# Peptides against a protein of PDB entry 4PAS, part 11

Target 1, 39 residues: chain A of PDB entry 4PAS
Amino acid sequence: SVNQASTSRLEGLQSENHRLRMKITELDKDLEEVTMQLQ
Target 2, 39 residues: chain A of PDB entry 4PAS as posed
Amino acid sequence: SVNQASTSRLEGLQSENHHLRMKITELDKDLEEVTMQLQ

## One batch from the design tools (peptide; made by RFdiffusion4, then SolubleMPNN)

Design b1_p11_4_s4 (from b1_p11_4, 6 letters changed)
Fold by OpenDDE base, seed 5:
Structure b1_p11_4_s4 (fold): chain B 39 residues (1-39), chain A 11 residues (1-11)
Amino acid sequence: as target 1 above (39 residues)
Amino acid sequence: SSLQELLKQLD
């Protein structure tokens, strides 16, 4: 149904959003470590 | 950390 398709799309987007947020956090951590080493 | 918080503002 239209509702099922919309729900599945939303769940997929939410999962991808979470994945991307985790990747950003990882990159921020790596950048912090590099910054600390350069001090 | 404070640095991490600042870095996240650039995202």
Scores: peptide ipSAE 0.036, ipTM 0.561, DockQ to the pose 0.135
Fold by OpenDDE base, seed 3:
Structure b1_p11_4_s4 (fold): chain B 39 residues (1-39), chain A 11 residues (1-11)
Amino acid sequence: as target 1 above (39 residues)
Amino acid sequence: SSLQELLKQLD
């Protein structure tokens, strides 16, 4: 059960990592579009 | 962008 708890924690961290990377990519795209509009 | 390039390197 210790392995199950560790696996569940790892899966949670992996999911959060993926979510954060997607959010960073989204914000970077938005920033790039704003930059283009200011040129 | 440079940020997008950094994210690609993590894959």
Scores: peptide ipSAE 0.044, ipTM 0.562, DockQ to the pose 0.420
Fold by OpenDDE base, seed 4:
Structure b1_p11_4_s4 (fold): chain B 39 residues (1-39), chain A 11 residues (1-11)
Amino acid sequence: as target 1 above (39 residues)
Amino acid sequence: SSLQELLKQLD
Protein backbone atom coordinates (compact mmCIF):
# COMPACT_ATOMS: atom_id res chain seq x y z
CA SER B 1 0.00 0.00 0.00
CA VAL B 2 0.90 3.67 -0.21
CA ASN B 3 1.25 3.79 3.56
CA GLN B 4 3.56 0.78 3.59
CA ALA B 5 5.74 2.30 0.89
CA SER B 6 5.88 5.63 2.69
CA THR B 7 6.72 3.96 6.00
CA SER B 8 9.49 1.90 4.42
CA ARG B 9 10.95 4.98 2.77
CA LEU B 10 10.82 6.93 6.01
CA GLU B 11 12.53 4.13 7.92
CA GLY B 12 15.21 3.99 5.25
CA LEU B 13 15.75 7.74 5.44
CA GLN B 14 15.87 7.61 9.24
CA SER B 15 18.48 4.86 9.12
CA GLU B 16 20.56 6.77 6.60
CA ASN B 17 20.21 9.95 8.65
CA HIS B 18 21.47 8.12 11.71
CA ARG B 19 24.38 6.63 9.76
CA LEU B 20 25.40 10.02 8.41
CA ARG B 21 25.16 11.66 11.82
CA MET B 22 27.39 8.98 13.28
CA LYS B 23 29.88 9.47 10.47
CA ILE B 24 29.90 13.24 11.02
CA THR B 25 30.49 12.70 14.73
CA GLU B 26 33.36 10.35 13.96
CA LEU B 27 34.97 12.78 11.54
CA ASP B 28 34.47 15.67 13.95
CA LYS B 29 36.19 13.69 16.68
CA ASP B 30 39.06 12.84 14.36
CA LEU B 31 39.40 16.48 13.33
CA GLU B 32 39.44 17.58 16.94
CA GLU B 33 42.10 15.02 17.75
CA VAL B 34 44.27 16.12 14.84
CA THR B 35 43.77 19.77 15.74
CA MET B 36 44.77 19.06 19.31
CA GLN B 37 47.89 17.24 18.18
CA LEU B 38 48.89 20.16 15.97
CA GLN B 39 48.67 22.62 18.85
CA SER A 1 33.03 20.42 19.51
CA SER A 2 30.38 22.62 17.94
CA LEU A 3 29.38 19.88 15.52
CA GLN A 4 29.02 17.36 18.33
CA GLU A 5 26.83 19.83 20.20
CA LEU A 6 24.62 20.39 17.17
CA LEU A 7 24.21 16.65 16.62
CA LYS A 8 23.40 16.14 20.29
CA GLN A 9 20.66 18.75 20.07
CA LEU A 10 19.01 16.79 17.27
CA ASP A 11 18.60 13.71 19.45
Scores: peptide ipSAE 0.047, ipTM 0.569, DockQ to the pose 0.412
Fold by OpenDDE base, seed 1:
Structure b1_p11_4_s4 (fold): chain B 39 residues (1-39), chain A 11 residues (1-11)
Amino acid sequence: as target 1 above (39 residues)
Amino acid sequence: SSLQELLKQLD
């Protein structure tokens, strides 16, 4: 149904959102470490 | 960091 398709899409977007947030956190940590080493 | 704080606030 339309509702099932919408729910599945939302769940997929939520999973991708979580993945991207974790990647941003990782890159932020790495950038902070590099910045600290350059100072 | 500022980015980590922003992400935390979105939870």
Scores: peptide ipSAE 0.047, ipTM 0.564, DockQ to the pose 0.407

Design b1_p11_5_s1 (from b1_p11_5, 6 letters changed)
Fold by OpenDDE base, seed 5:
Formats: sequence, C-alpha cells, structure tokens
Structure b1_p11_5_s1 (fold): chain B 39 residues (1-39), chain A 11 residues (1-11)
Amino acid sequence: as target 1 above (39 residues)
Amino acid sequence: SSLQQLLQQLD
C-alpha cells in the first residue's frame, strides 16, 4: 500500500540519517584530536 | 565538542 511504502521509505531515511550523524560525530572527534595536537 | 552535543540532542 501507499502507507506501507511511505513507512518503509521513512525508516530507510531515518537509518541513513543515523549513519551519517555517526560519521559526522567521528570526523568531528578526529578533527578535535588533530586540533589539540597542533596547539 | 559543540557539534557532538548538538547531534546528541537530536537523538
């Protein structure tokens, strides 16, 4: 159904959003460590 | 970091 398709798409987007946020957090941590080492 | 804190608030 249309509702099922929409729900599945939303769940996929939510999962991808979570993955991307975790990647950004990791990169932010790495950048912070590099910045600290350069001080 | 500030970015990490902001991301955590969205959970």
Scores: peptide ipSAE 0.050, ipTM 0.597, DockQ to the pose 0.394
Fold by OpenDDE base, seed 2:
Structure b1_p11_5_s1 (fold): chain B 39 residues (1-39), chain A 11 residues (1-11)
Amino acid sequence: as target 1 above (39 residues)
Amino acid sequence: SSLQQLLQQLD
């Protein structure tokens, strides 16, 4: 159904959003470590 | 960091 398709799409977007937020956090940590090493 | 603060605001 349209509702099932919409729900599945939303769940996919939510999981991708979470993945991207975690990756941003990791990259931010890596950047901080590099910055400290350059000081 | 600024990025971590921004992510917290989205929650």
Scores: peptide ipSAE 0.050, ipTM 0.590, DockQ to the pose 0.422
Fold by OpenDDE base, seed 3:
Structure b1_p11_5_s1 (fold): chain B 39 residues (1-39), chain A 11 residues (1-11)
Amino acid sequence: as target 1 above (39 residues)
Amino acid sequence: SSLQQLLQQLD
């Protein structure tokens, strides 16, 4: 049960990590597009 | 971008 709880926590953290990385990439792309439009 | 390069290094 302790191992199951630890595994569930790790899976949650991995999912959140993936979500945050995708969001960072999206925002970086948006900033690049804005920069291009200002040139 | 520099940020995208940093993200790629984490893979």
Scores: peptide ipSAE 0.048, ipTM 0.586, DockQ to the pose 0.427
Fold by OpenDDE base, seed 1:
Structure b1_p11_5_s1 (fold): chain B 39 residues (1-39), chain A 11 residues (1-11)
Amino acid sequence: as target 1 above (39 residues)
Amino acid sequence: SSLQQLLQQLD
């Protein structure tokens, strides 16, 4: 149904959003550590 | 970091 399709899409977007936010946080931390080591 | 603080504000 239309409602099922919309719900599935939303859940997919929410999971991807979470994944991307975690990846950004990881990369930010790694960059900070590298920057600190280069100082 | 400033980026981590920004991400926390989006929660």
Scores: peptide ipSAE 0.048, ipTM 0.590, DockQ to the pose 0.389; fails the geometry check

Design b1_p11_5_s2 (from b1_p11_5, 5 letters changed)
Fold by OpenDDE base, seed 2:
Structure b1_p11_5_s2 (fold): chain B 39 residues (1-39), chain A 11 residues (1-11)
Amino acid sequence: as target 1 above (39 residues)
Amino acid sequence: SSLEELLKQLD
């Protein structure tokens, strides 16, 4: 149904959103470590 | 980090 398709799409977008947010946090940590090593 | 705090505000 349209509702099932919409729900599945939303769940996919939510999982991708979470993945991207975690990746951003990881990259921020990596950048902090590199910055610290360069000082 | 400041970025982590910004991400928390989105929740």
Scores: peptide ipSAE 0.076, ipTM 0.638, DockQ to the pose 0.380
Fold by OpenDDE base, seed 3:
Structure b1_p11_5_s2 (fold): chain B 39 residues (1-39), chain A 11 residues (1-11)
Amino acid sequence: as target 1 above (39 residues)
Amino acid sequence: SSLEELLKQLD
């Protein structure tokens, strides 16, 4: 049961990590587009 | 972008 709890926590952290990486990439793209429009 | 390439290296 302790292993199940640890595995569930790890899966949650991995999912959050993926979500945050996607958000960072999205924001980087938005900034790039804004920069291009200002040129 | 450079940031996208950096993120790819973490995989």
Scores: peptide ipSAE 0.074, ipTM 0.635, DockQ to the pose 0.388
Fold by OpenDDE base, seed 4:
Structure b1_p11_5_s2 (fold): chain B 39 residues (1-39), chain A 11 residues (1-11)
Amino acid sequence: as target 1 above (39 residues)
Amino acid sequence: SSLEELLKQLD
């Protein structure tokens, strides 16, 4: 159904959003460590 | 980090 398709799409987008946020946090941590090492 | 806190606020 239309509702099922919309729900599946939303869940996919939510999962991708979460993945990207985790990746950003990981990269921020790595940047912080590099910055600290360069000080 | 500040970015981690910012992202957490979006939850």
Scores: peptide ipSAE 0.083, ipTM 0.644, DockQ to the pose 0.382
Fold by OpenDDE base, seed 1:
Structure b1_p11_5_s2 (fold): chain B 39 residues (1-39), chain A 11 residues (1-11)
Amino acid sequence: as target 1 above (39 residues)
Amino acid sequence: SSLEELLKQLD
């Protein structure tokens, strides 16, 4: 149904959003470590 | 990190 398709899409977007937020946090950590090494 | 705190504010 239309509702099922919409729900599945939302769940997919929410999981991707979470994945991207985790990746951003990892990159921020890496950047912090590089910055520390350059000081 | 400051970015981690910013991301927590979005929850």
Scores: peptide ipSAE 0.078, ipTM 0.640, DockQ to the pose 0.376

Design b1_p11_5_s3 (from b1_p11_5, 7 letters changed)
Fold by OpenDDE base, seed 3:
Formats: C-alpha cells, sequence, structure tokens
Structure b1_p11_5_s3 (fold): chain B 39 residues (1-39), chain A 11 residues (1-11)
C-alpha cells in the first residue's frame, strides 16, 4: 500500500540519517585527536 | 567540539 511504501521510505531515511551522524561523529573525533597530536 | 554540539542540538 501507499502507507507501507511511505513507512519503508521513512525507515530507510532514518537509518541513513543515523549512519551519517555516526560517521560525522567519528570523523570529528579523529580530527580532534590529530589536532591534539600536532600541538 | 563545535560539531558535537551541533549534533546534540538535532536530538
Amino acid sequence: as target 1 above (39 residues)
Amino acid sequence: SALQQLLQQLD
């Protein structure tokens, strides 16, 4: 149904959003560690 | 970090 398709799309976007937020957090942490090592 | 603070605001 249209509702099922919309729900599946939303769940996919929520999963991708979570994945991207995790990746951003990891990259930010890595950058902070590199910056600290350069001091 | 500033980026971590921005991410927290999205919660």
Scores: peptide ipSAE 0.090, ipTM 0.663, DockQ to the pose 0.431
Fold by OpenDDE base, seed 4:
Structure b1_p11_5_s3 (fold): chain B 39 residues (1-39), chain A 11 residues (1-11)
Amino acid sequence: as target 1 above (39 residues)
Amino acid sequence: SALQQLLQQLD
């Protein structure tokens, strides 16, 4: 149904959003570590 | 970090 398709799309976007946020956090942590090592 | 703070604001 239309509602099922919309829900599935939203869940997909939510999971991707979460994945990207986790990746950003990881990269931010790595950048901070590198920055500390360069100081 | 600044980025972590920004991400927390989105929660």
Scores: peptide ipSAE 0.093, ipTM 0.668, DockQ to the pose 0.423
Fold by OpenDDE base, seed 2:
Structure b1_p11_5_s3 (fold): chain B 39 residues (1-39), chain A 11 residues (1-11)
Amino acid sequence: as target 1 above (39 residues)
Amino acid sequence: SALQQLLQQLD
């Protein structure tokens, strides 16, 4: 159904959003460590 | 970090 398709798409976008936020957090931490090592 | 704080505000 249209509702099922919309719900599945939303859940996919939400999971991708979470994945990307986690990846950004990891990269931010890595950047902080590199920055600290350069000081 | 500033970025972590910004991400946390989205929750």
Scores: peptide ipSAE 0.091, ipTM 0.665, DockQ to the pose 0.402
Fold by OpenDDE base, seed 1:
Structure b1_p11_5_s3 (fold): chain B 39 residues (1-39), chain A 11 residues (1-11)
Amino acid sequence: as target 1 above (39 residues)
Amino acid sequence: SALQQLLQQLD
């Protein structure tokens, strides 16, 4: 149904949003470590 | 970090 499709899409987007936020956090940590090593 | 603070604001 339309409702099922919408719910599934929302859950997918929420999962992807969480994944991307976790990846940004990891990259931020890596950047901080590289910056510290360059000082 | 600045990015960590920005991400925290989204919660």
Scores: peptide ipSAE 0.091, ipTM 0.668, DockQ to the pose 0.411

Design b1_p11_6_s1 (from b1_p11_6, 5 letters changed)
Fold by OpenDDE base, seed 3:
Structure b1_p11_6_s1 (fold): chain B 39 residues (1-39), chain A 11 residues (1-11)
Amino acid sequence: as target 1 above (39 residues)
Amino acid sequence: SLQELLEQLDA
């Protein structure tokens, strides 16, 4: 149904959003570590 | 890269 398709898509987008946020946090940490090593 | 991740988020 339309509702099932919409909810399934939303759940997929939410999981991808969470994944991307985790990767951003990881990269921010990596950048900080590299910056400290260059000082 | 961070740029690629941000682009994916906005897609």
Scores: peptide ipSAE 0.073, ipTM 0.652, DockQ to the pose 0.321
Fold by OpenDDE base, seed 4:
Structure b1_p11_6_s1 (fold): chain B 39 residues (1-39), chain A 11 residues (1-11)
Amino acid sequence: as target 1 above (39 residues)
Amino acid sequence: SLQELLEQLDA
């Protein structure tokens, strides 16, 4: 149904959003480590 | 990778 399709799309976007947030956190950590090494 | 993420954003 239309509602099922919309829900599935939303869930997909939510999971991708979560993945991207986790990756940003990882990159922030890596940046911090590099910054510390350069100091 | 960061590059892959940027590519996805621009897609």
Scores: peptide ipSAE 0.056, ipTM 0.613, DockQ to the pose 0.153
Fold by OpenDDE base, seed 2:
Structure b1_p11_6_s1 (fold): chain B 39 residues (1-39), chain A 11 residues (1-11)
Amino acid sequence: as target 1 above (39 residues)
Amino acid sequence: SLQELLEQLDA
């Protein structure tokens, strides 16, 4: 149904959003580590 | 902090 398709799309976007947030956090930590090594 | 920025995004 249209509602099921919309819900599935939203859940997919929410999971992707979470994944991206985790990746950003990881990259931020990596950047901090590199920055410290450059000091 | 990044965590604070993420919290702002959810606001």
Scores: peptide ipSAE 0.076, ipTM 0.612, DockQ to the pose 0.379
Fold by OpenDDE base, seed 1:
Structure b1_p11_6_s1 (fold): chain B 39 residues (1-39), chain A 11 residues (1-11)
Amino acid sequence: as target 1 above (39 residues)
Amino acid sequence: SLQELLEQLDA
């Protein structure tokens, strides 16, 4: 149904959003480490 | 911090 498709899409987007946030956090940490090593 | 920025995004 339309509702089932919409719910599935939303769940997928929410999980991807969470994954991307975690990846951004990792990259930020890596950037900080590189910055410290350059000092 | 990045965490603070993410919190602001959800506000």
Scores: peptide ipSAE 0.072, ipTM 0.611, DockQ to the pose 0.378

Design b1_p11_6_s2 (from b1_p11_6, 5 letters changed)
Fold by OpenDDE base, seed 1:
Structure b1_p11_6_s2 (fold): chain B 39 residues (1-39), chain A 11 residues (1-11)
Amino acid sequence: as target 1 above (39 residues)
Amino acid sequence: DLKKLLEELDK
């Protein structure tokens, strides 16, 4: 019960962490593209 | 660059 809630929360945080990492990578790519366009 | 970025995030 308590451990199940904790593990479920951890899994949620891990999924969100992964999502955010992917988003950061996407934004980095977009920034590189903009940088190239400005050069 | 993308690999380097992720490496920096893991520090």
Scores: peptide ipSAE 0.056, ipTM 0.586, DockQ to the pose 0.348
Fold by OpenDDE base, seed 2:
Structure b1_p11_6_s2 (fold): chain B 39 residues (1-39), chain A 11 residues (1-11)
Amino acid sequence: as target 1 above (39 residues)
Amino acid sequence: DLKKLLEELDK
């Protein structure tokens, strides 16, 4: 039971980590586009 | 850029 709770928490953290990495990538692209428009 | 950004995050 404690192992199930720990694994579920880890899976949640891993999915959130992936989501955040994708969001950072998206924001980096948006920043690059804005930078190009300002040049 | 994207690759470098992810590399920095993994340090």
Scores: peptide ipSAE 0.056, ipTM 0.586, DockQ to the pose 0.312
Fold by OpenDDE base, seed 4:
Structure b1_p11_6_s2 (fold): chain B 39 residues (1-39), chain A 11 residues (1-11)
Amino acid sequence: as target 1 above (39 residues)
Amino acid sequence: DLKKLLEELDK
């Protein structure tokens, strides 16, 4: 159904959003570590 | 930093 397709799309976007947030956090940590090492 | 970053993402 249209509702099922919309729900699946939303769930996919939510999971991707979460993944990207975690990746950004990881990269921020890595950047901080590199910055500390360069100081 | 992480906490602030997440706060900015939620704006």
Scores: peptide ipSAE 0.056, ipTM 0.590, DockQ to the pose 0.310
Fold by OpenDDE base, seed 5:
Order: structure tokens, then C-alpha cells, then sequence
Structure b1_p11_6_s2 (fold): chain B 39 residues (1-39), chain A 11 residues (1-11)
């Protein structure tokens, strides 16, 4: 149904959002470490 | 500063 398709899409977007947040956090940590090492 | 980063992401 349309509702099921919409729900599945939302869940997919939510999982992708979570994945991207985790990647951003990882990259921020790496950047901080590099910055600290260069000081 | 992970806490601050998460706060920015939740805005």
C-alpha cells in the first residue's frame, strides 16, 4: 500500500541518517586528532 | 567535541 511504501522509505531514510551521523562523528574525531598532532 | 557535534546535528 501507499502507507507501507511511505513507512518503508521513512525507515530507510532514518537508517541512512543514522549512518551519516556516525560517519560525520568519525571524521570529526579524525580531524581533531590531526589538528592536535599538527599543533 | 562529540557532544557539541551531536547538538549541532540535532538542531
Amino acid sequence: as target 1 above (39 residues)
Amino acid sequence: DLKKLLEELDK
Scores: peptide ipSAE 0.055, ipTM 0.586, DockQ to the pose 0.300

Design b1_p11_6_s3 (from b1_p11_6, 6 letters changed)
Fold by OpenDDE base, seed 3:
Structure b1_p11_6_s3 (fold): chain B 39 residues (1-39), chain A 11 residues (1-11)
Amino acid sequence: as target 1 above (39 residues)
Amino acid sequence: SLAELLRKLDA
């Protein structure tokens, strides 16, 4: 149904959002560590 | 920090 498709799409976007937020947080941490090592 | 900005977004 339309509602099932919409909820499935939302759940997929929520899981992807979580994955991307974790990834960007790790990259930010790595960048900070590299910057500190170069100082 | 980026972590703090993300927390503010969720608030």
Scores: peptide ipSAE 0.090, ipTM 0.633, DockQ to the pose 0.271
Fold by OpenDDE base, seed 5:
Structure b1_p11_6_s3 (fold): chain B 39 residues (1-39), chain A 11 residues (1-11)
Amino acid sequence: as target 1 above (39 residues)
Amino acid sequence: SLAELLRKLDA
Protein backbone atom coordinates (compact mmCIF):
# COMPACT_ATOMS: atom_id res chain seq x y z
CA SER B 1 0.00 0.00 0.00
CA VAL B 2 0.91 3.66 -0.18
CA ASN B 3 1.34 3.71 3.58
CA GLN B 4 3.64 0.71 3.48
CA ALA B 5 5.73 2.32 0.77
CA SER B 6 5.97 5.54 2.74
CA THR B 7 6.89 3.82 5.98
CA SER B 8 9.48 1.67 4.24
CA ARG B 9 11.01 4.76 2.68
CA LEU B 10 11.06 6.51 6.02
CA GLU B 11 12.66 3.54 7.73
CA GLY B 12 15.30 3.45 5.03
CA LEU B 13 16.03 7.12 5.47
CA GLN B 14 16.17 6.74 9.23
CA SER B 15 18.61 3.87 8.88
CA GLU B 16 20.79 5.86 6.51
CA ASN B 17 20.59 8.88 8.78
CA HIS B 18 21.79 6.78 11.68
CA ARG B 19 24.63 5.34 9.63
CA LEU B 20 25.76 8.78 8.53
CA ARG B 21 25.56 10.16 12.04
CA MET B 22 27.73 7.33 13.30
CA LYS B 23 30.21 7.94 10.50
CA ILE B 24 30.39 11.67 11.12
CA THR B 25 30.96 11.01 14.81
CA GLU B 26 33.80 8.68 13.93
CA LEU B 27 35.32 11.24 11.61
CA ASP B 28 34.99 13.93 14.26
CA LYS B 29 36.89 11.73 16.68
CA ASP B 30 39.60 11.07 14.14
CA LEU B 31 39.86 14.76 13.34
CA GLU B 32 40.20 15.58 17.00
CA GLU B 33 43.01 13.07 17.39
CA VAL B 34 44.82 14.46 14.37
CA THR B 35 44.36 17.97 15.69
CA MET B 36 45.84 17.01 19.04
CA GLN B 37 48.79 15.36 17.33
CA LEU B 38 49.45 18.53 15.36
CA GLN B 39 49.64 20.59 18.53
CA SER A 1 32.12 18.36 19.86
CA LEU A 2 30.16 17.32 16.82
CA ALA A 3 28.88 14.32 18.75
CA GLU A 4 27.50 16.66 21.36
CA LEU A 5 25.82 18.78 18.71
CA LEU A 6 24.19 15.68 17.24
CA ARG A 7 22.88 14.72 20.65
CA LYS A 8 21.37 18.16 21.01
CA LEU A 9 19.68 17.78 17.64
CA ASP A 10 17.97 14.63 18.89
CA ALA A 11 16.64 16.39 21.95
Scores: peptide ipSAE 0.098, ipTM 0.639, DockQ to the pose 0.329
Fold by OpenDDE base, seed 1:
Structure b1_p11_6_s3 (fold): chain B 39 residues (1-39), chain A 11 residues (1-11)
Amino acid sequence: as target 1 above (39 residues)
Amino acid sequence: SLAELLRKLDA
């Protein structure tokens, strides 16, 4: 159904959003560490 | 921090 398709799409986007947020946080931490080491 | 900004976004 249309509702099921919309729900599945939303769940997929939420999962991807979470994955990307975790990856961005990890990269931000790594960048901060490198910045401190180079100063 | 970026973590703090993300938390604020979810508020």
Scores: peptide ipSAE 0.090, ipTM 0.633, DockQ to the pose 0.272
Fold by OpenDDE base, seed 2:
Structure b1_p11_6_s3 (fold): chain B 39 residues (1-39), chain A 11 residues (1-11)
Amino acid sequence: as target 1 above (39 residues)
Amino acid sequence: SLAELLRKLDA
């Protein structure tokens, strides 16, 4: 149904959002570590 | 930190 499709899309977007947040946090940590090592 | 910024976004 249309409602099921909309729900599935939202869940997919939420999952991707979470994944991206985790990735960007990881990259931020890596950047900080590299920066510290360069000092 | 970026983690803190993300938490603020969720608020």
Scores: peptide ipSAE 0.097, ipTM 0.639, DockQ to the pose 0.268

Design b1_p11_6_s4 (from b1_p11_6, 3 letters changed)
Fold by OpenDDE base, seed 4:
Structure b1_p11_6_s4 (fold): chain B 39 residues (1-39), chain A 11 residues (1-11)
Amino acid sequence: as target 1 above (39 residues)
Amino acid sequence: SLEELLRELDE
């Protein structure tokens, strides 16, 4: 159904959003480490 | 902060 397809898409987008937020956090940490090493 | 930046992305 349209509702099932929409729900599945939303869940996929939510999981991807979470993944990307985690990746941003990881990269922020890596950047901080590099910044500290360059100081 | 990173949390503030992530909040701004949701605006």
Scores: peptide ipSAE 0.067, ipTM 0.604, DockQ to the pose 0.319
Fold by OpenDDE base, seed 2:
Structure b1_p11_6_s4 (fold): chain B 39 residues (1-39), chain A 11 residues (1-11)
Amino acid sequence: as target 1 above (39 residues)
Amino acid sequence: SLEELLRELDE
C-alpha cells in the first residue's frame, strides 16, 4: 500500500540518518586524534 | 561536544 511504502521509506531514512550520525562521530574522533598527534 | 551538537540537531 501507499502507507506501507511511505513508512518503509521513512524507516530507511531514519536508519541512514543514524548511520550518518555514527559516521560523523567516528570522523570527529579520528580528526581529534590526528590533531593531537600533530601537536 | 559533537554529541551535544547532534542532540541539538534533533531539537
Scores: peptide ipSAE 0.070, ipTM 0.609, DockQ to the pose 0.363
Fold by OpenDDE base, seed 3:
Structure b1_p11_6_s4 (fold): chain B 39 residues (1-39), chain A 11 residues (1-11)
Amino acid sequence: as target 1 above (39 residues)
Amino acid sequence: SLEELLRELDE
């Protein structure tokens, strides 16, 4: 039970980590586009 | 690039 809970928590954190990394990449691209439009 | 930095983090 303890091992199952720890594994489920780790899997949740890994999926959230991936989601956040993708969001950071998206925001970086949006910033680049805005920067180009300001030139 | 940011994509390159994120790739390096996974290696």
Scores: peptide ipSAE 0.070, ipTM 0.611, DockQ to the pose 0.354
Fold by OpenDDE base, seed 1:
Structure b1_p11_6_s4 (fold): chain B 39 residues (1-39), chain A 11 residues (1-11)
Amino acid sequence: as target 1 above (39 residues)
Amino acid sequence: SLEELLRELDE
């Protein structure tokens, strides 16, 4: 049960990490577009 | 690229 809770938490953190990595990639692309528009 | 940087972070 403790191991199951720990593994479930790890899976949640891994999923959130993936989500955040995708979000920062999106924001980087948006920033690049804004940068190009300002040039 | 940012994708490459994120990949390198996982290494």
Scores: peptide ipSAE 0.073, ipTM 0.610, DockQ to the pose 0.253

Design b1_p11_7_s1 (from b1_p11_7, 8 letters changed)
Fold by OpenDDE base, seed 3:
Structure b1_p11_7_s1 (fold): chain B 39 residues (1-39), chain A 11 residues (1-11)
Amino acid sequence: as target 1 above (39 residues)
Amino acid sequence: SLDELRQKLLQ
């Protein structure tokens, strides 16, 4: 149904949003470590 | 390592 397709698309966008937020947090920590090593 | 960091940036 149109409702099922819309729900599955929203769940896919929510999971991708979560994945991207976790990746940003990881890269921010890796950048902090590199910055500390260069000081 | 710097190589592990490069791999993380390319993912």
Scores: peptide ipSAE 0.046, ipTM 0.598, DockQ to the pose 0.125
Fold by OpenDDE base, seed 5:
Structure b1_p11_7_s1 (fold): chain B 39 residues (1-39), chain A 11 residues (1-11)
Amino acid sequence: as target 1 above (39 residues)
Amino acid sequence: SLDELRQKLLQ
């Protein structure tokens, strides 16, 4: 149904949004470590 | 390592 397609798309976008937020947090920590190594 | 950071950036 149109509702099932819309819900599955929303769940996919929510999962990708979560993945991207976790990736940003990981990269922020990696950047902090590199910054500390350069000091 | 810098190589691990590059791999993380590209994933």
Scores: peptide ipSAE 0.046, ipTM 0.597, DockQ to the pose 0.196
Fold by OpenDDE base, seed 2:
Structure b1_p11_7_s1 (fold): chain B 39 residues (1-39), chain A 11 residues (1-11)
Amino acid sequence: as target 1 above (39 residues)
Amino acid sequence: SLDELRQKLLQ
């Protein structure tokens, strides 16, 4: 149904948003570690 | 390592 397709698309966008937030947090930590090693 | 960081940026 149109509602099922919309729900599945929203769930896909929510999971991708979570993945991207986790990747940003990891990169921020890796950048902080590199910054500390250069000091 | 710096190479691991580069790989994470490219993924």
Scores: peptide ipSAE 0.044, ipTM 0.589, DockQ to the pose 0.133
Fold by OpenDDE base, seed 1:
Structure b1_p11_7_s1 (fold): chain B 39 residues (1-39), chain A 11 residues (1-11)
Amino acid sequence: as target 1 above (39 residues)
Amino acid sequence: SLDELRQKLLQ
């Protein structure tokens, strides 16, 4: 159904959003570590 | 390492 396709798309976007947020948080920590090493 | 950081950017 249109509702099932919309739900599956939303779940896909939510999972990708979570993945991207986790990646941003990891890269932020890695950049903080590099910044501390350059001080 | 800087190479590990580059690999994380590409994943």
Scores: peptide ipSAE 0.046, ipTM 0.596, DockQ to the pose 0.188

Design b1_p11_7_s2 (from b1_p11_7, 7 letters changed)
Fold by OpenDDE base, seed 5:
Structure b1_p11_7_s2 (fold): chain B 39 residues (1-39), chain A 11 residues (1-11)
Amino acid sequence: as target 1 above (39 residues)
Amino acid sequence: ELDELRQQLLQ
């Protein structure tokens, strides 16, 4: 149904949003470590 | 975390 396709798309977008947030947190930590090494 | 390192360098 249109509702099932919309729900599956939302779940996919939520999973990708979570993955991207985890990658941003990793890169923020890596940037902090590099910044500390350059000071 | 950067603020903690700055505090260690100022001691």
Scores: peptide ipSAE 0.030, ipTM 0.446, DockQ to the pose 0.045
Fold by OpenDDE base, seed 1:
Structure b1_p11_7_s2 (fold): chain B 39 residues (1-39), chain A 11 residues (1-11)
Amino acid sequence: as target 1 above (39 residues)
Amino acid sequence: ELDELRQQLLQ
């Protein structure tokens, strides 16, 4: 159904959003570690 | 630009 396709798309976007938030947190930590090594 | 994108993804 159109509703099922819309729900599956939203779930896909929510999972990708969560993945991207986790990747930003990882990159912010990696940037902090590099910044401390350059001081 | 990158900080604005980061802020949008963390909201």
Scores: peptide ipSAE 0.035, ipTM 0.527, DockQ to the pose 0.072
Fold by OpenDDE base, seed 4:
Structure b1_p11_7_s2 (fold): chain B 39 residues (1-39), chain A 11 residues (1-11)
Amino acid sequence: as target 1 above (39 residues)
Amino acid sequence: ELDELRQQLLQ
């Protein structure tokens, strides 16, 4: 149904959003480590 | 711009 297709698209966007949030947190940690090594 | 996008994603 149109509702099922919309729900599956939302779940896909939510999972990708979570993946991107986790990757930003990883990169921010790596940047903090590099910043501490350069100080 | 990038920091604003990071804040929107981490909230």
Scores: peptide ipSAE 0.033, ipTM 0.519, DockQ to the pose 0.072
Fold by OpenDDE base, seed 2:
Structure b1_p11_7_s2 (fold): chain B 39 residues (1-39), chain A 11 residues (1-11)
Amino acid sequence: as target 1 above (39 residues)
Amino acid sequence: ELDELRQQLLQ
């Protein structure tokens, strides 16, 4: 149904959003470590 | 910029 397709798309977007937020937090930590090593 | 995208995803 249209509702099932919309729900599955929302769940996919929520999982990708979570993955991207975790990757940003990792990259911000890596950037802090590199910045500390260059000072 | 990359920083604007980071701010939007962290909200």
Scores: peptide ipSAE 0.034, ipTM 0.525, DockQ to the pose 0.076

